# Peptides against a protein of PDB entry 2AUS, part 16

Target 1, 323 residues: chain A of PDB entry 2AUS
Amino acid sequence: ADIKREVIVKDDKAETNPKWGFPPDKRPIELHIQYGVINLDKPPGPTSHEVVAWIKRILNLEKAGHGGTLDPKVSGVLPVALERATRVVQALLPAGKEYVALMHLHGDVPEDKIRAVMKEFEGEIIQRPPLRSAVKRRLRTRKVYYIEILEIDGRDVLFRVGVEAGTYIRSLIHHIGLALGVGAHMAELRRTRSGPFKEDETLVTLHDLVDYYHFWKEDGIEEYIRKAIQPMEKAVEHLPKIWIKDSAVAAVAHGANLTVPGIVKLNAGIKKGDLVAIMTLKDELVALGKAMMSTQEMIERSKGIAVDVEKVFMPRDWYPKLW

## One batch from the design tools (peptide; aimed at target 1 D41 L158 R190)

Design b1_p12_1_s2 (made by RFdiffusion4, then SolubleMPNN; from b1_p12_1, 5 letters changed)
Fold by OpenDDE base, seed 3:
Structure b1_p12_1_s2 (fold): chain B 323 residues (1-323), chain A 12 residues (1-12)
Amino acid sequence: as target 1 above (323 residues)
Amino acid sequence: SRIDERLARLAA
């Protein structure tokens, strides 16, 4: 997720009106909540849906959605997008994830063999989705980006693992156990990262949210609830971005496709078909869409549809219609 | 959490 993307400037003279829009850091608290994402530490026990329902109740919200299901027994990083930001979770579903896993081996294996075999699982693996998954049970490749063994304690192996979205750690552990010849199962799992959301100072519990909401509503203290909620723009930090002219913002906010003349700057390495974030020059998320051109095509062409706009987030009135 | 306990021990 931390891929530094080069920014290519197409129009170095483009300015933005400071009176238009609401930059992420300048939103009133109510608006900040409406366009917010919580980096929730999901407790073990409840489903991801139950936790989302609790957040809605705690914060008196109509809508919320999560950035990728955690099993009931799995704890850790669950991004929860709020209200107007609810649909931003689609940017997080395909994002890479990190876990800390406790694997229990069903037999004794020398530590050197454990380390050697687990290293072989870095890279491409073949998985079949579990029966409970809404995903068709077809064999598919998944990437394991890294495996870091943290502790080997007899038959208990604690490890950190970075994986492509939709990699099943339970299945990975099962296959590791088979490769070791003794079998293994997942004893415990915690998600430590989901795209741009990680275990950091922004991670909050349900209890924190109760307290912080109380401090705001009863004591008039906004600071805690403001810090507990990230701007929706955080949820797209890992995506390639296209920054657009002020004159293009209202059109995109009305659901018009982004055309090449509207582009001010863009990330390098956009390919046709990529999910991209359309941003204002104030780093406000306007929309998500599918790139219809590469970065190179968007630079070289003077006209055409650059992005097929799929999901608009920005209200239609934040920027004036300049056409 | 067994993970949290182990991580805390490794950080100490």
Scores: peptide ipSAE 0.419, ipTM 0.922, DockQ to the pose 0.929
OpenDDE base, seeds 1, 2, 4, 5: peptide ipSAE 0.392, 0.404, 0.407, 0.397; ipTM 0.915, 0.918, 0.919, 0.917

Design b1_p12_1_s3 (made by RFdiffusion4, then SolubleMPNN; from b1_p12_1, 6 letters changed)
Fold by OpenDDE base, seed 3:
Parts: sequence; C-alpha cells; structure tokens
Structure b1_p12_1_s3 (fold): chain B 323 residues (1-323), chain A 12 residues (1-12)
Amino acid sequence: as target 1 above (323 residues)
Amino acid sequence: SRIDARLARLAA
C-alpha cells in the first residue's frame, strides 16, 4: 500500500465525459453501499465469517466477503466488501498486513538480546502453514517488512510487525522464542492494517454499523452510514493501475480484455502476471485483471491484449458502447 | 484487551 507508483501518461489528450459513470464521491447512498467496503474493527471472539454474516444481517445485504481471515481471538482491521464489491477482496488477500502483537517469553532474557534477535527476523523468514490453514503445509518464505518493539516489560514484549500476506505471527513468535533460547507464545494479537485499510477514522465497529444503519433507515440520516462504508476503489489503492479511455470502458465492463489502444495512463513497474486495477479517468474501478504485458510493453506496443480481465465490477450501462 | 491497555499506557 505504501509504494508510490509513478504514473506514465500515454495519451495526454484523453478526456472523460463527466456525465458517464458514478465516481466514488458521487454515488447515491444505495449505490455506495452496493459498491462499498467496510473497514471493520473485528471484535475478539467471533470468526471472520460470523462477523461477515452479522454485517449482512445488520445492513440487509445479500452478499459480502472479507479481505483476509482473522482468527476468532484476533481483533482489528477486517475489510468487508459488500454486495457488488464482494469480490474486490481478491485485491486485499495478497496485500501486506500489520499487527500489534504481545509476545510472552517463557524465560528471562536481557532486553538487548531481545532487541538484537527480533531485529534478525526482519527480512525473509521460512514458515510452515498451520494445520488448520486452507494452505498446503509446505515450507514457504515470507517477508517481514519491519519489527518495531513498542515495549519490553520483563517477559512481555509488545511489538508492531509489518508482514507479507499469509505470514503467521504465531509462528514468528514461536521462532523468536526459539532463537532467544527460552521459548515464547503469542499472548494477544491485533491486526492494525490490511493493505490500504488501517486504524484510522474509517475504522468502525459492529455496534457503529447497527447505529448508523438505524439512523439512515429510521431517521433518514445517511451521513454516518456513508462515512462507515468506503468505496470499493479504496480496496485497490495498493494495486498498480491502468486508466482507460471512455471508449474502452463499456467493452471492459462487458468482460472484454483491455487492449493497448484503450490505455490513457498507467503505473510504472507493472510486470506480466501482476494483478492490476483497470480504472476510468474518474478513478472508478472497472475491473481487476492480470497484466499480459509489462508497463514498458504497454507503452511501446500499438496493439495487443494488455490485461486479461478476470473480474468486472462496473455495471455495463455506466458508460455507453462506443464501438 | 491487554494490547489496548499497553498502548494506552504508552500514549500517556
């Protein structure tokens, strides 16, 4: 999420019709909900699936999905994509995560040694997925982006950790404990970030959602529920983007692959095989897809399939067919 | 939450 991506302009004369589409800031409340993502503060206790089911009941929704499982005992940032946005969670699953963890050591260790050893766990680590994970139990490398020790209180170590998706903090703590020679376990865990979703003013509880929905339905006050739901475009902020011509939008919205002539601007550093967000010039999410070209190839080539469109989000009628 | 309590203490 923190990677600033350069924007390369391919067509500096491309304009967009302001009458077409529904930019994230211009969606009526019902449409905003249909294309929304909640930055939920998941309470400890329920499963992520139970929480999604509660949100569906609270907001009277047919479908929703979460941006990466939190264990029942784990609290914090759980993005919940709503209705038409439900499948945007596929953009969040591979996104980096941040946690605050409380590690309990099983013996006394000098603070200097704790700090030194924990610093060694920044970078690449080898993990085996837990038995209860849907992931095959093969050894895999994961990146620890940073470890920030917040407090050392005897045998209790509070730390912030940024990690690659699917890094198991419980396993990290176990290995830190082994490296310290005394053993350790995860006493508590909170997720503070999931890609572009973090602990900020957009973080809401289940209780907030109950109240905000009530205010809307009974009192006609939409402000609170509007603020509690982020546009689905937030869920793709961390992805490389390709912005397309108005004339290409309807075709992509119908599930056509994006061809090179449709590109107006794009992020630098796209590689073949990358997950990319196809955007309108109004920053509306049209689709997610797999890059079939690098950024450089998309600039140099005059034709060809730039993106294999995997999932369309935009309705087919928001932009006219211009072919 | 033990984390919340500790974070609150560190912010004070």
Scores: peptide ipSAE 0.394, ipTM 0.915, DockQ to the pose 0.979
OpenDDE base, seeds 1, 2, 4, 5: peptide ipSAE 0.361, 0.379, 0.373, 0.342; ipTM 0.906, 0.910, 0.910, 0.899

Design b1_p12_1_s4 (made by RFdiffusion4, then SolubleMPNN; from b1_p12_1, 5 letters changed)
Fold by OpenDDE base, seed 2:
Structure b1_p12_1_s4 (fold): chain B 323 residues (1-323), chain A 12 residues (1-12)
Amino acid sequence: as target 1 above (323 residues)
Amino acid sequence: SRIDERLARLAR
């Protein structure tokens, strides 16, 4: 999520009409909720699906979805996309994750050996998904981006770990325990990051949502519930972006593929096959799609399909048809 | 949470 991407401008004269669309900061509260994502602090105990069902009840919603399952016993960052934004979770599924884990060793190991062995688990690891996962139980490689040991207290090791999506921390801890020669298990786990969502001022509990919804409905105070819900655009911050002309927005919102002439600016480093976010010049999410060209091809070509549009988010009427 | 308690101690 922290990858700063260069922005290449193709059309420096492109302007946007301020009367069209609804920028993320200018949505009425009802519309903000319809296009919202909650950075939920999931409590330990319930499943991620139960928590989504509770949010739907609390906020009187028809639809919601989560940005990657947390096991019942796992707490922390669970992005929950609301209503019209529900499908934005597809951008969060492949995103990196961070956890704080408490590992319990089954024997005494010198601290120097713990530190040395845990350092060897930075990089590529081989994992077999656990039996309870919806994923086929094939051996697969996963990246461990970093391991930071926070505390060693006898047999208890507290550490922060950054991992590729679908890395199982329980399996990592099991393999660390084997490498240490004493065995280990995961005593506790908290997710501290899911792509652009982290432990910050946007993190809210289920209790906060109950209170904030009450303040809005009973007292007419929108400020708390507005702050508790992030715009859906937050869920695509980590993706490469393509910004399009006002004249192209309505076509893409109708499900047309993005063609090269519609591009105003784009991130560097887009490859063919990448998931990209199509944005307005007001940083509104129009759609997610698959890049059919590289950044370089999108710059050099005058025509052709730049993005195969997979999921439209923007309503068809926010921008006029200019064709 | 045992994690929260430990993190709170390390932040002091």
Scores: peptide ipSAE 0.405, ipTM 0.918, DockQ to the pose 0.936
OpenDDE base, seeds 1, 3, 4, 5: peptide ipSAE 0.015, 0.009, 0.008, 0.014; ipTM 0.656, 0.633, 0.631, 0.605

Design b1_p12_2 (made by RFdiffusion4; failed a check: a repeat of another design)
Pose (drawn by RFdiffusion4):
Structure b1_p12_2 (pose): chain A 309 residues (1-127, 142-323), chain P 12 residues (1-12)
Amino acid sequence: ADIKREVIVKDDKAETNPKWGFPPDKRPIELHIQYGVINLDKPPGPTSHEVVAWIKRILNLEKAGHGGTLDPKVSGVLPVALERATRVVQALLPAGKEYVALMHLHGDVPEDKIRAVMKEFEGEIIQRKVYYIEILEIDGRDVLFRVGVEAGTYIRSLIHHIGLALGVGAHMAELRRTRSGPFKEDETLVTLHDLVDYYHFWKEDGIEEYIRKAIQPMEKAVEHLPKIWIKDSAVAAVAHGANLTVPGIVKLNAGIKKGDLVAIMTLKDELVALGKAMMSTQEMIERSKGIAVDVEKVFMPRDWYPKLW
Amino acid sequence: SEIEERLERLEE
């Protein structure tokens, strides 16, 4: 997921006018929240659905959604997209996820076999692909390991299968998600307590600094997604419901294949929309016309890059 | 949690 993509510039002269839109990290606090995402450290106990409901109450929001469900007892990274950026969690499906898990073996197994068997579970699995498994600690029947997987991978099922392969059987004692696409345990990971307090600092004490840092621009959700940057003049047509045509492309990532989920970005690096690529990168460069992206969801409001009559 | 405690110990 976190492979740095090469950027290919087709129109080296394209410029963006600062009058239109906002750099993503410079939105007025209200707009920042309308188009924000929270990198939340989900506590054990509540369901992911319940956590989102609490967040909507705390932030007094109409809409919110999480990216990738965590079970009630699972803690860790739970991206929660807010308001107008609610659907941006779609951008996380192609990105991977990473967990730290504690596996309790129902029988004694030599460490040698445990490491050898765990390694064999990398690659493909039926229940999804397992990118990597790193054993952190093996203490008796307890195995602590870090695993990277494709979205929708049930870790409980993976541990169960490892138990079968070892014949002794296995139980997942605990699980914590450490990565969900671009969301990881860094300075943006916040708790529900921080969120409530920072909201009070803003609504009661008038200080927006803390609630601002606790919420990320929605563009964060597409950091690991192939991108196509378009001219200012092309943003309006897309923001108004039109698919993206090739003439509007300024630069794009290499490796885009037809059918890939892509992010359409302004030259300010704001998220305009998510869509499916109808052409490859090379076709987008060589061709002068045609629909480059079948837009599935528009995020940018019509007001930022307006059509003037 | 148990995982957090174990990670803390591993760091130490």

Design b1_p12_2_s1 (made by RFdiffusion4, then SolubleMPNN; from b1_p12_2, 4 letters changed)
Fold by OpenDDE base, seed 2:
Structure b1_p12_2_s1 (fold): chain B 323 residues (1-323), chain A 12 residues (1-12)
Amino acid sequence: as target 1 above (323 residues)
Amino acid sequence: SAIDERLRRLKE
């Protein structure tokens, strides 16, 4: 999520009309909620689905979805996309995750051996998905980006771990325990990051949401609920972006594919097949789509389909039809 | 939680 992407400008003269659209920071509160994502601190106990249902009840919403399941016992960062933004969770599913885990060893192991063995689990690991996962139970490779041991207290090992999406920390801990020769289990797990969402000032509880909604509805104070909900554009910060002309926005909002002439600027390093975010010059999310060209092809070509538009978010009327 | 308690102690 922290990868800074270079921006290549194709049209340095392109301007945007300030009267069109609703930039993320200029949405009325009702519209902000309709295009919002909550960085929820999921409590241990409920399922991710139950938590989404509670948020829908608390905020009087028709639709919501979460950016990657946490097991009932797992706490921490659960992005919950609201209403019109619900489908933005597809951008978060493939995103990297970070956890803090408490591993309990089933025997005594010297600290030096613990550290040495855990370091060997950085990189590629082979996992079998658990029985309760909706994923086919085939062996699959996953990346462990880093393991940081925070504390070793006898048989209790507290560590931070960055992983590829769909890495099972419980399975990782099981394999670490086997490698140590004594066995281990996951005593506790907290997710500290899901793509661009992390433990920061935007992290809110269900209790916070109850209070903030009350302050808005009963006291007319929108500040708290506004701050508690992130714009949907936050959920695509980690994706490569393509910024388009005002004249192309309405067509894309109607579900037309993005063609090369509509591109104003784009991130470097886009490959064919990548998930990309199509943005206005005001950094509004228009749509998600699949890149049909590389960055280089989008620069060199004068015509053709640049992005196969898969999910439109922007309403059709925010920008005028200019074709 | 055990994690929160441990993390708090490590920051002190």
Scores: peptide ipSAE 0.470, ipTM 0.934, DockQ to the pose 0.988
OpenDDE base, seeds 1, 3, 4, 5: peptide ipSAE 0.436, 0.460, 0.461, 0.440; ipTM 0.927, 0.932, 0.933, 0.929

Design b1_p12_2_s2 (made by RFdiffusion4, then SolubleMPNN; from b1_p12_2, 4 letters changed)
Fold by OpenDDE base, seed 3:
Parts: structure tokens; C-alpha cells; sequence
Structure b1_p12_2_s2 (fold): chain B 323 residues (1-323), chain A 12 residues (1-12)
């Protein structure tokens, strides 16, 4: 998520009409909610689906979805996309995740050995998905980006871990325990990051949402609920972006594929097959799609399909039809 | 939370 992507400009003269669209910072509160994502601190106990249902009830919403399941016992960062933004969770599912885990060892192990063995689990690991997962139980490689040991207290090891999406921390801890020769289990787990969503000032509880909704509906104070909801564009910050001409926005909003002439600027390092965010020049999310060209091909070519549009978010009427 | 309690001790 923290990878700064270079921006390559194709058309330095392209301007945007300030009267068109609704930039993330200029959405009325109702529209902000319709295109919002909550950085929820999921409590331990409920399922991710139960929590989403509660949010829908609290905020009087018809639709919502979460950016990746947390087990009932797991707390922390659960992005919940609202209403028209619900499908933006597609961008969050493949995103890297961070956890703080408490591992309990089943025997005594010298601290130096714990540190050495845990360091060996940075990089590529082989995992088999658990039986309860909707994922086929095939062996698969996953990346552990980093392991940071925070505390060793006898048989209790507190550590931070950054992982590729769909890495099972329970399985990681099991394998660490096997490598240590004593066995281990996951005593507690908290998710501290899901792509661009982390533990910061945007993290809110279910209780906060109840209060903030009340302040808005009963007292007419929208500030709290506005702050508690992030624009859907936050959920795509980690994706490579393509910014398009105003004249291309309505076509993409109608589900047309993005063609090369519509591109104003784009991130470097896009590969064919990558998930990309199509943005307006006002940083509004128009759609998610699959890159059909590399960045280099999008620069060099004068025509062709740059992005196969998969999911449109922007309403069709925010920009005029200019074709 | 055991994690929160431990983190609070490490930050203090």
C-alpha cells in the first residue's frame, strides 16, 4: 500500500470542468455516505457479516460489504464499504494485511532461537487453506513481508506481521511452533492493517457510529459521521491509477472500456492483467478494471483498449456525455 | 484484550 507510484503525464494540457462530478471532499453528507468506506475496529465475538449487518442497521443502509473476513475472535481493521461503494471491496481483498499476533509456545525455547527461527519465516511460505475456508485446499505459496517481534515473555511471543492477502496467521504460528520443535498456537490476533486502511484517527467502533449517526439525525451535526466515513477513493489508494479526460468519463460510467486516447496521466509499472483504478482529473473513482496494456504500451500506442472495465462506481450523470 | 494490554505496556 505504501509504494509511491510514479505518475506519467500523456496530456499536460488536459483540464477538468469544476462543475462536473463530485470530488471526494465536496460530496454532500448523504452522497458521501453513499460512496463511503468505514475503517471499522471490529470487536472480538461477532462475525464480519454480523458487524456489516449492524452497520447497515445503525446507519439505515440498504447495502454494505467488507474488505476481507476477520474470524469472530479476531479484532481490528475491517473496511466496510457502503451503498454505492459496496463493490470497492474488490480492491481490498487482494491487498496486503498486517496483524499483531500473540503466539503461545508449548515448550520452553531460548529467546535467541525464537528470534532466529521467526526470521526464517520472512519471505515465501507454503500454506494449505483451512477446511472452513471457501478456498480450495491446495498447497499455495504466500509471502510474509516482515515479522517484527515486539515482546518475548517466556512462552508468549507478541509479534507484528505483514503478509500477502490470504495468508493464515494461525497456520504460520503452527509452522513456527513446529520449526521451534515444541509446537505453538495462536492465542490472540488483531488486524492492524488492510491495504490503505490502518490503525489511525479514521478507525471507529460500532459505538462511535451509533453516537455519530445520532448527532447527525437528532442534533443536525454531520461533522462526526462525515469524519467516520472515508470516501471510496481511499479504498483504491494502493492500486495503480489511470486518470482520464472529462470527455471519456461518461462513456466509462456507462460501462465502456477505456481506450488509449482517453488517458491523461497514469501510474508507472502497470502490467497487463493488473487491477487498476480509473480516476477523473478530480481524483474521483469512475471504475475498476483490468489493464489490457502495460504502462509503456499505453504511452506508445495511439489507440486500443487500455482497460477492460469491470466495475463502475460513478453515476452516469455526474459528467455529460461528450460523444 | 491481551494484545492491547501488552502493547500498552510496551508504549508506556
Amino acid sequence: as target 1 above (323 residues)
Amino acid sequence: SRIDERLARLEA
Scores: peptide ipSAE 0.400, ipTM 0.913, DockQ to the pose 0.932
OpenDDE base, seeds 1, 2, 4, 5: peptide ipSAE 0.388, 0.388, 0.383, 0.382; ipTM 0.910, 0.910, 0.908, 0.909

Design b1_p12_2_s3 (made by RFdiffusion4, then SolubleMPNN; from b1_p12_2, 5 letters changed)
Fold by OpenDDE base, seed 3:
Structure b1_p12_2_s3 (fold): chain B 323 residues (1-323), chain A 12 residues (1-12)
Amino acid sequence: as target 1 above (323 residues)
Amino acid sequence: SRIDERLARLKA
């Protein structure tokens, strides 16, 4: 998520009409909610689906979805996309995640050995998905980006871990325990990051949402609920972006594929097959799609399909039809 | 939360 992507400009003369669209910072509160994502601190106990249902009830919403399941016992960062933004969770499912885990060892192990063995689990690991997962139980490689040991207290090891999407921390801890020769289990787990969403000032509880909604509806104070909801564009910050001409926005909003002439600027390092965010020049999310060209091909070619549009978010009427 | 309690001690 923290990878700064270079921006390559194809058309340095392209301007945007300030009267068209609704930039993330200029959305009326109702529209902001319709295109919002909550950085929820999920409590331990409820399922991710129960929490989403509660948010829908609290905020009087018809639709919402979460950016990747947390087990009932797991707390922390659960992005919840609202209403028209619900489908933006597609961008969050493949995103890297961070956890703080408490591992309990089943025997005594010298601290130096704990540190050495846990360091060996940075990099590629082989995992089999658990039986309860909707994922086929095939062996698969996953990346552990980093392990940071925070505390060793006898048999209790507190650590931070950054992982590829769909890495099972419970399985990681089991394998660490096997490598230590004593066995181990996951005593507690908290998710501290899901792509661009982390433990920061945007993290809110279910209780906060109740209060903030009340302040808005009963007292006319929208500030709190506005702050508690992030624009859907936050949920795509980690994706490579393509910025398009105003004249291309309505076509993409109608579900047309993005063609090369519509591109104003784009991130470096896009590969064919990558999930990309199509943005306006006002940083509004138009659509998610699959890159049909590399960045280099999009620069060199004068025509062709650059992005196969998969999910449109922008309403069709925010920009005029200019074709 | 045992994690929160431990993290609070490490920050103090």
Scores: peptide ipSAE 0.412, ipTM 0.917, DockQ to the pose 0.930
OpenDDE base, seeds 1, 2, 4, 5: peptide ipSAE 0.384, 0.393, 0.394, 0.389; ipTM 0.909, 0.912, 0.912, 0.911

Design b1_p12_2_s4 (made by RFdiffusion4, then SolubleMPNN; from b1_p12_2, 5 letters changed)
Fold by OpenDDE base, seed 3:
Structure b1_p12_2_s4 (fold): chain B 323 residues (1-323), chain A 12 residues (1-12)
Amino acid sequence: as target 1 above (323 residues)
Amino acid sequence: SAIDERLARLAA
């Protein structure tokens, strides 16, 4: 998620009309909720689906979706996309994750050996998805970006781990235990990050949501519920972006593919097949799509389909049809 | 939670 992407400007003269659209910071509270994502601190106990159902009840919503399942016993960062933003979770599913894990060793191991072996698990690991996963049980590689040991207390090892999406920490701990020769299990797990969502001031509980919704509905105080809900654009911060002309926005909002002439600026390093966010010049999310060109091709070409538009978020009427 | 308790001790 922390990949700083260079921005390449293709049209330095492109302007945007301030009267069109609804920038993330200028949405009325109802519209903000309709295009919102909650950085939820999921409690241990309930399933991610149950928690989403509770949020829908608390906030009187028709639909919501989560940015990647946490097991019932796992707490922490669960992005929950609301209403019209529900489908933005597709941007979060492939995003990197961070966890704090408590590993319990089944035997005594010298601390130096624990540190050495855990360091060897940084990089690529081979995993098989567990039976309970919706994923095909094929061997697959996953990247462990980093392991930071926080505490070693006898047989209890507290560590922070950054991983590729769909890395099973339980399986990682099992393999670490095997490599140590004594075995190990996951005693506790908390997710501390899901792409752009982390443990910060935006993290809220279910209780916070109850209270904040009450303050809004009963007391007319919008501030708390407004802060508790992030704009859907937060959920795409980690994606490569393409910014488009005002004249292209309505077409994309109607589900038309983005063509090269519509591009104002774009991130470097887009590859064909990448998931990209199509943005207005006011940093509004128009759509998610699949890049049909590289960044270089989008710069060099004068025409062609740059992005196959898969999911439109922006309403069709926020920008006028300029054709 | 055991994690929260441990993190709190490490931050103190």
Scores: peptide ipSAE 0.473, ipTM 0.934, DockQ to the pose 0.982
OpenDDE base, seeds 1, 2, 4, 5: peptide ipSAE 0.013, 0.464, 0.463, 0.457; ipTM 0.604, 0.933, 0.933, 0.932

Design b1_p12_3 (made by RFdiffusion4)
Pose (drawn by RFdiffusion4):
Structure b1_p12_3 (pose): chain A 309 residues (1-127, 142-323), chain P 12 residues (1-12)
Amino acid sequence: ADIKREVIVKDDKAETNPKWGFPPDKRPIELHIQYGVINLDKPPGPTSHEVVAWIKRILNLEKAGHGGTLDPKVSGVLPVALERATRVVQALLPAGKEYVALMHLHGDVPEDKIRAVMKEFEGEIIQRKVYYIEILEIDGRDVLFRVGVEAGTYIRSLIHHIGLALGVGAHMAELRRTRSGPFKEDETLVTLHDLVDYYHFWKEDGIEEYIRKAIQPMEKAVEHLPKIWIKDSAVAAVAHGANLTVPGIVKLNAGIKKGDLVAIMTLKDELVALGKAMMSTQEMIERSKGIAVDVEKVFMPRDWYPKLW
Amino acid sequence: SEIEERLKRLEE
């Protein structure tokens, strides 16, 4: 997921006018929240659905959604997209996820076999692909390990299968997500307590600094997604519901294949929309016309890059 | 949590 993509510039002269839109990290606080995402450290106990409901109450929001469900007892990274950026969590499906898990073996197994068997579970699995498994600690029947997986991978099922392969059987004692696409345990990971307090600092004390840092621009959700940057003049057509045509492309990531989920970005690096690539990168460079992206969801409001009559 | 405690310990 976190492979740095090469950027290919097709129109080296394209410029963006600062009058239109906003750099993503410079939105007025209200707009920042309307188009924000929270990198939330979900506490054990509530369902992911319940956590989102609490967040809507705390931030007095109309809409919100999470990216990748965590079960009630699972803690960790739970991206929560807000308001107008609610559907941006779609951008996380192609990105992977990472967990730290505690596996309790129902029988004694030599460490040698445990490490050997765990390794064999990398690659593909049926219940999804397991990118990597790293054993952190093996203390008796307790195995602490870090695992990277494709989205929708049920870790409980993975541990159960490891138990079967070992014959002794296995139980998942605990699980914590450490990564969900670009969201990880860094300075942006916040708790529900921080969110409530920072909201009070803003609405009661008039200080926006803390609630601002607790909420990320929605563009964070597409950090690991192939991108196509378009001209200012092309943003309006897309923002108004048109698919993206090739003439509007300024630069794009290498490796885009037909059918890939892509992010359409302004030259300010704001998220305009998510869509499916109808052409490859090379075709987008060589062709002068045609639909480059079948737009599935528009995020940018019509007001930022307006059509003037 | 248990995992947090174990990680903290491993760091030390």

Design b1_p12_3_s1 (made by RFdiffusion4, then SolubleMPNN; from b1_p12_3, 6 letters changed)
Fold by OpenDDE base, seed 3:
Order: structure tokens, then C-alpha cells, then sequence
Structure b1_p12_3_s1 (fold): chain B 323 residues (1-323), chain A 12 residues (1-12)
């Protein structure tokens, strides 16, 4: 998620009309909610779907979706996209995750051996998805980006782990236990990060949402609910971006593919097939799409389809048709 | 939470 991407400017003279669109910081509270994502601290106990249903009830919403399932017993960072932003969760599903895990060993192991073996699990691991997963039970590789041991207390190992999306921490712990020769299980798990969403000042509970909604509706105080909801653009911060001309925005908002002439600037390192965020020059999310060209091709070519537009978020009327 | 309790001890 923290990959700093270079920005390549293709058209340095491109300007944007300040009267068009609604930049994330300029949305009225109702519109902010319609295009919002909550960084929810999911409690242990309920399913991710139950929590989404509660948020819909609390905030009187028609639609919401979550940025990647947490098991009932797992707490922590659950991004919940609201209303018109609901589909932005597609950007969060493939994003890296971080967890803090408590592993319980089934035997005594020297600390040096625990540290050595856990270090060997950094990098590529082979996993089979569990039966309960919607994913085909094929062996697949997953990357463990890092393992940070926080505490070793006899048979209890507290550690932070950064992983590729769809890495099963329970399975990782099982394999660590096997490698240690004593076996292990996951005693507790908390998700501390989901792409751009982490444990920070934006993390809110269900109780916070109840209170903040009450303060808004009964007391007219919107500040708390405004802060509790992030703009949907937060959910795409980790994606490569393409910024487009004002004249291209309405066409993309109508579901037209982005063509090369519409590009003002773009991130370096886009590959064909990458999920990309199409942005206005005001950093408004227009759409998600699949890159049909590399960054280099988008620079070198004068024409052609740059992005196959898959999911439009921006309303059709925020920018005028300039064609 | 056992994690929260442990993290709190490590931060102290």
C-alpha cells in the first residue's frame, strides 16, 4: 500500500475548472456519506456481513460493502464502503493486509529457534484455501512481506505480519508450528491494516457511529460523523492513478473507456491488466478500470484505449459534456 | 483481548 509511485506529467498545461465536480474535502455531509468509506474497528463476535448490516441500520443507508472479510472472531480494520461508494471495495480486496497474531505453541521451543523459523516464512509461501472459503481449493503461492515478533512468552508468540491479500494467517501459524516440530494454533487475530486503511485516528467503532449519527441528526453537529467517514478516494490511494482532462471526465462518467488523449498525468509502472483509478485533476475518483496499456505506451501513443472502464463512481452531471 | 493486553504492556 505504501508504494510511492512517480507521477509522469503528459500535459503540463491542463487546467481544471473549480466549478465542476465535488472534491473530497468540498462534499456536503450528505454527499460525503454517499461517497464514503468507514475505517471500522470490527469487534470480535459478529460476521463482517452482520457488521455491514448494522452500519446500514445505524446510518440509514440502502447499500454498503466491506473491503475484505474478517472472520467472526477476528477484530480490527474493516473498511466499509457506503452507498454510491459501495463498489470501491473492489480496490481493497487485492490490497495487502497486516495483522497482529497471537500464536500458541503446543510444545516448548527455544526462542532462537522460534525467531529463526519464523524468519524463514518471510517471502513466498504455499497455501491451500480452507473449505469455508469461496476460493477454489488449489494450492497457491502467497507473499509474506514481513514478520515482526513482538513478544515471546513461553509458548505464546505475539507477532505482526504483513501479507498479500488472501493469505490465511491461521494456515501460516499451522505451518510455523509444523516447522517448529511442536505444532501451533492461532489463539487470537486482529487486522491492523487493509491497504490504505490502518489503525489511526480514522478508526471508529460501531458505538462511535451510533453516537456520531445521533449528534448529527439530533444536535445538528456534523463534525463527528464527517470525520468518521473517509472519502471513497481513500480506498484507491494504493492503486496506480491516471488523471484526466476535464473534457474527458463526463465521457468516463458515462462509462466510456479512457483514451490516451484524455490523460494529463499518470503514475509510473502501470502494466497492462493492472487495476487503475481514473481521477480528475481535483483528485476525485471517476472510475476504476483495467489498464489496456503500460505507462510507457500511454506516454508514447497519441491514441487508443488506455483504460477499459469497469466501475464508474462519479455522477454523470458533475462535469459537463465537452464533446 | 489478549492481544490488546499484551500490546498495552509492550507500550508501557
Amino acid sequence: as target 1 above (323 residues)
Amino acid sequence: SAIDARLARLAA
Scores: peptide ipSAE 0.436, ipTM 0.926, DockQ to the pose 0.976
OpenDDE base, seeds 1, 2, 4, 5: peptide ipSAE 0.360, 0.430, 0.431, 0.423; ipTM 0.910, 0.924, 0.925, 0.924

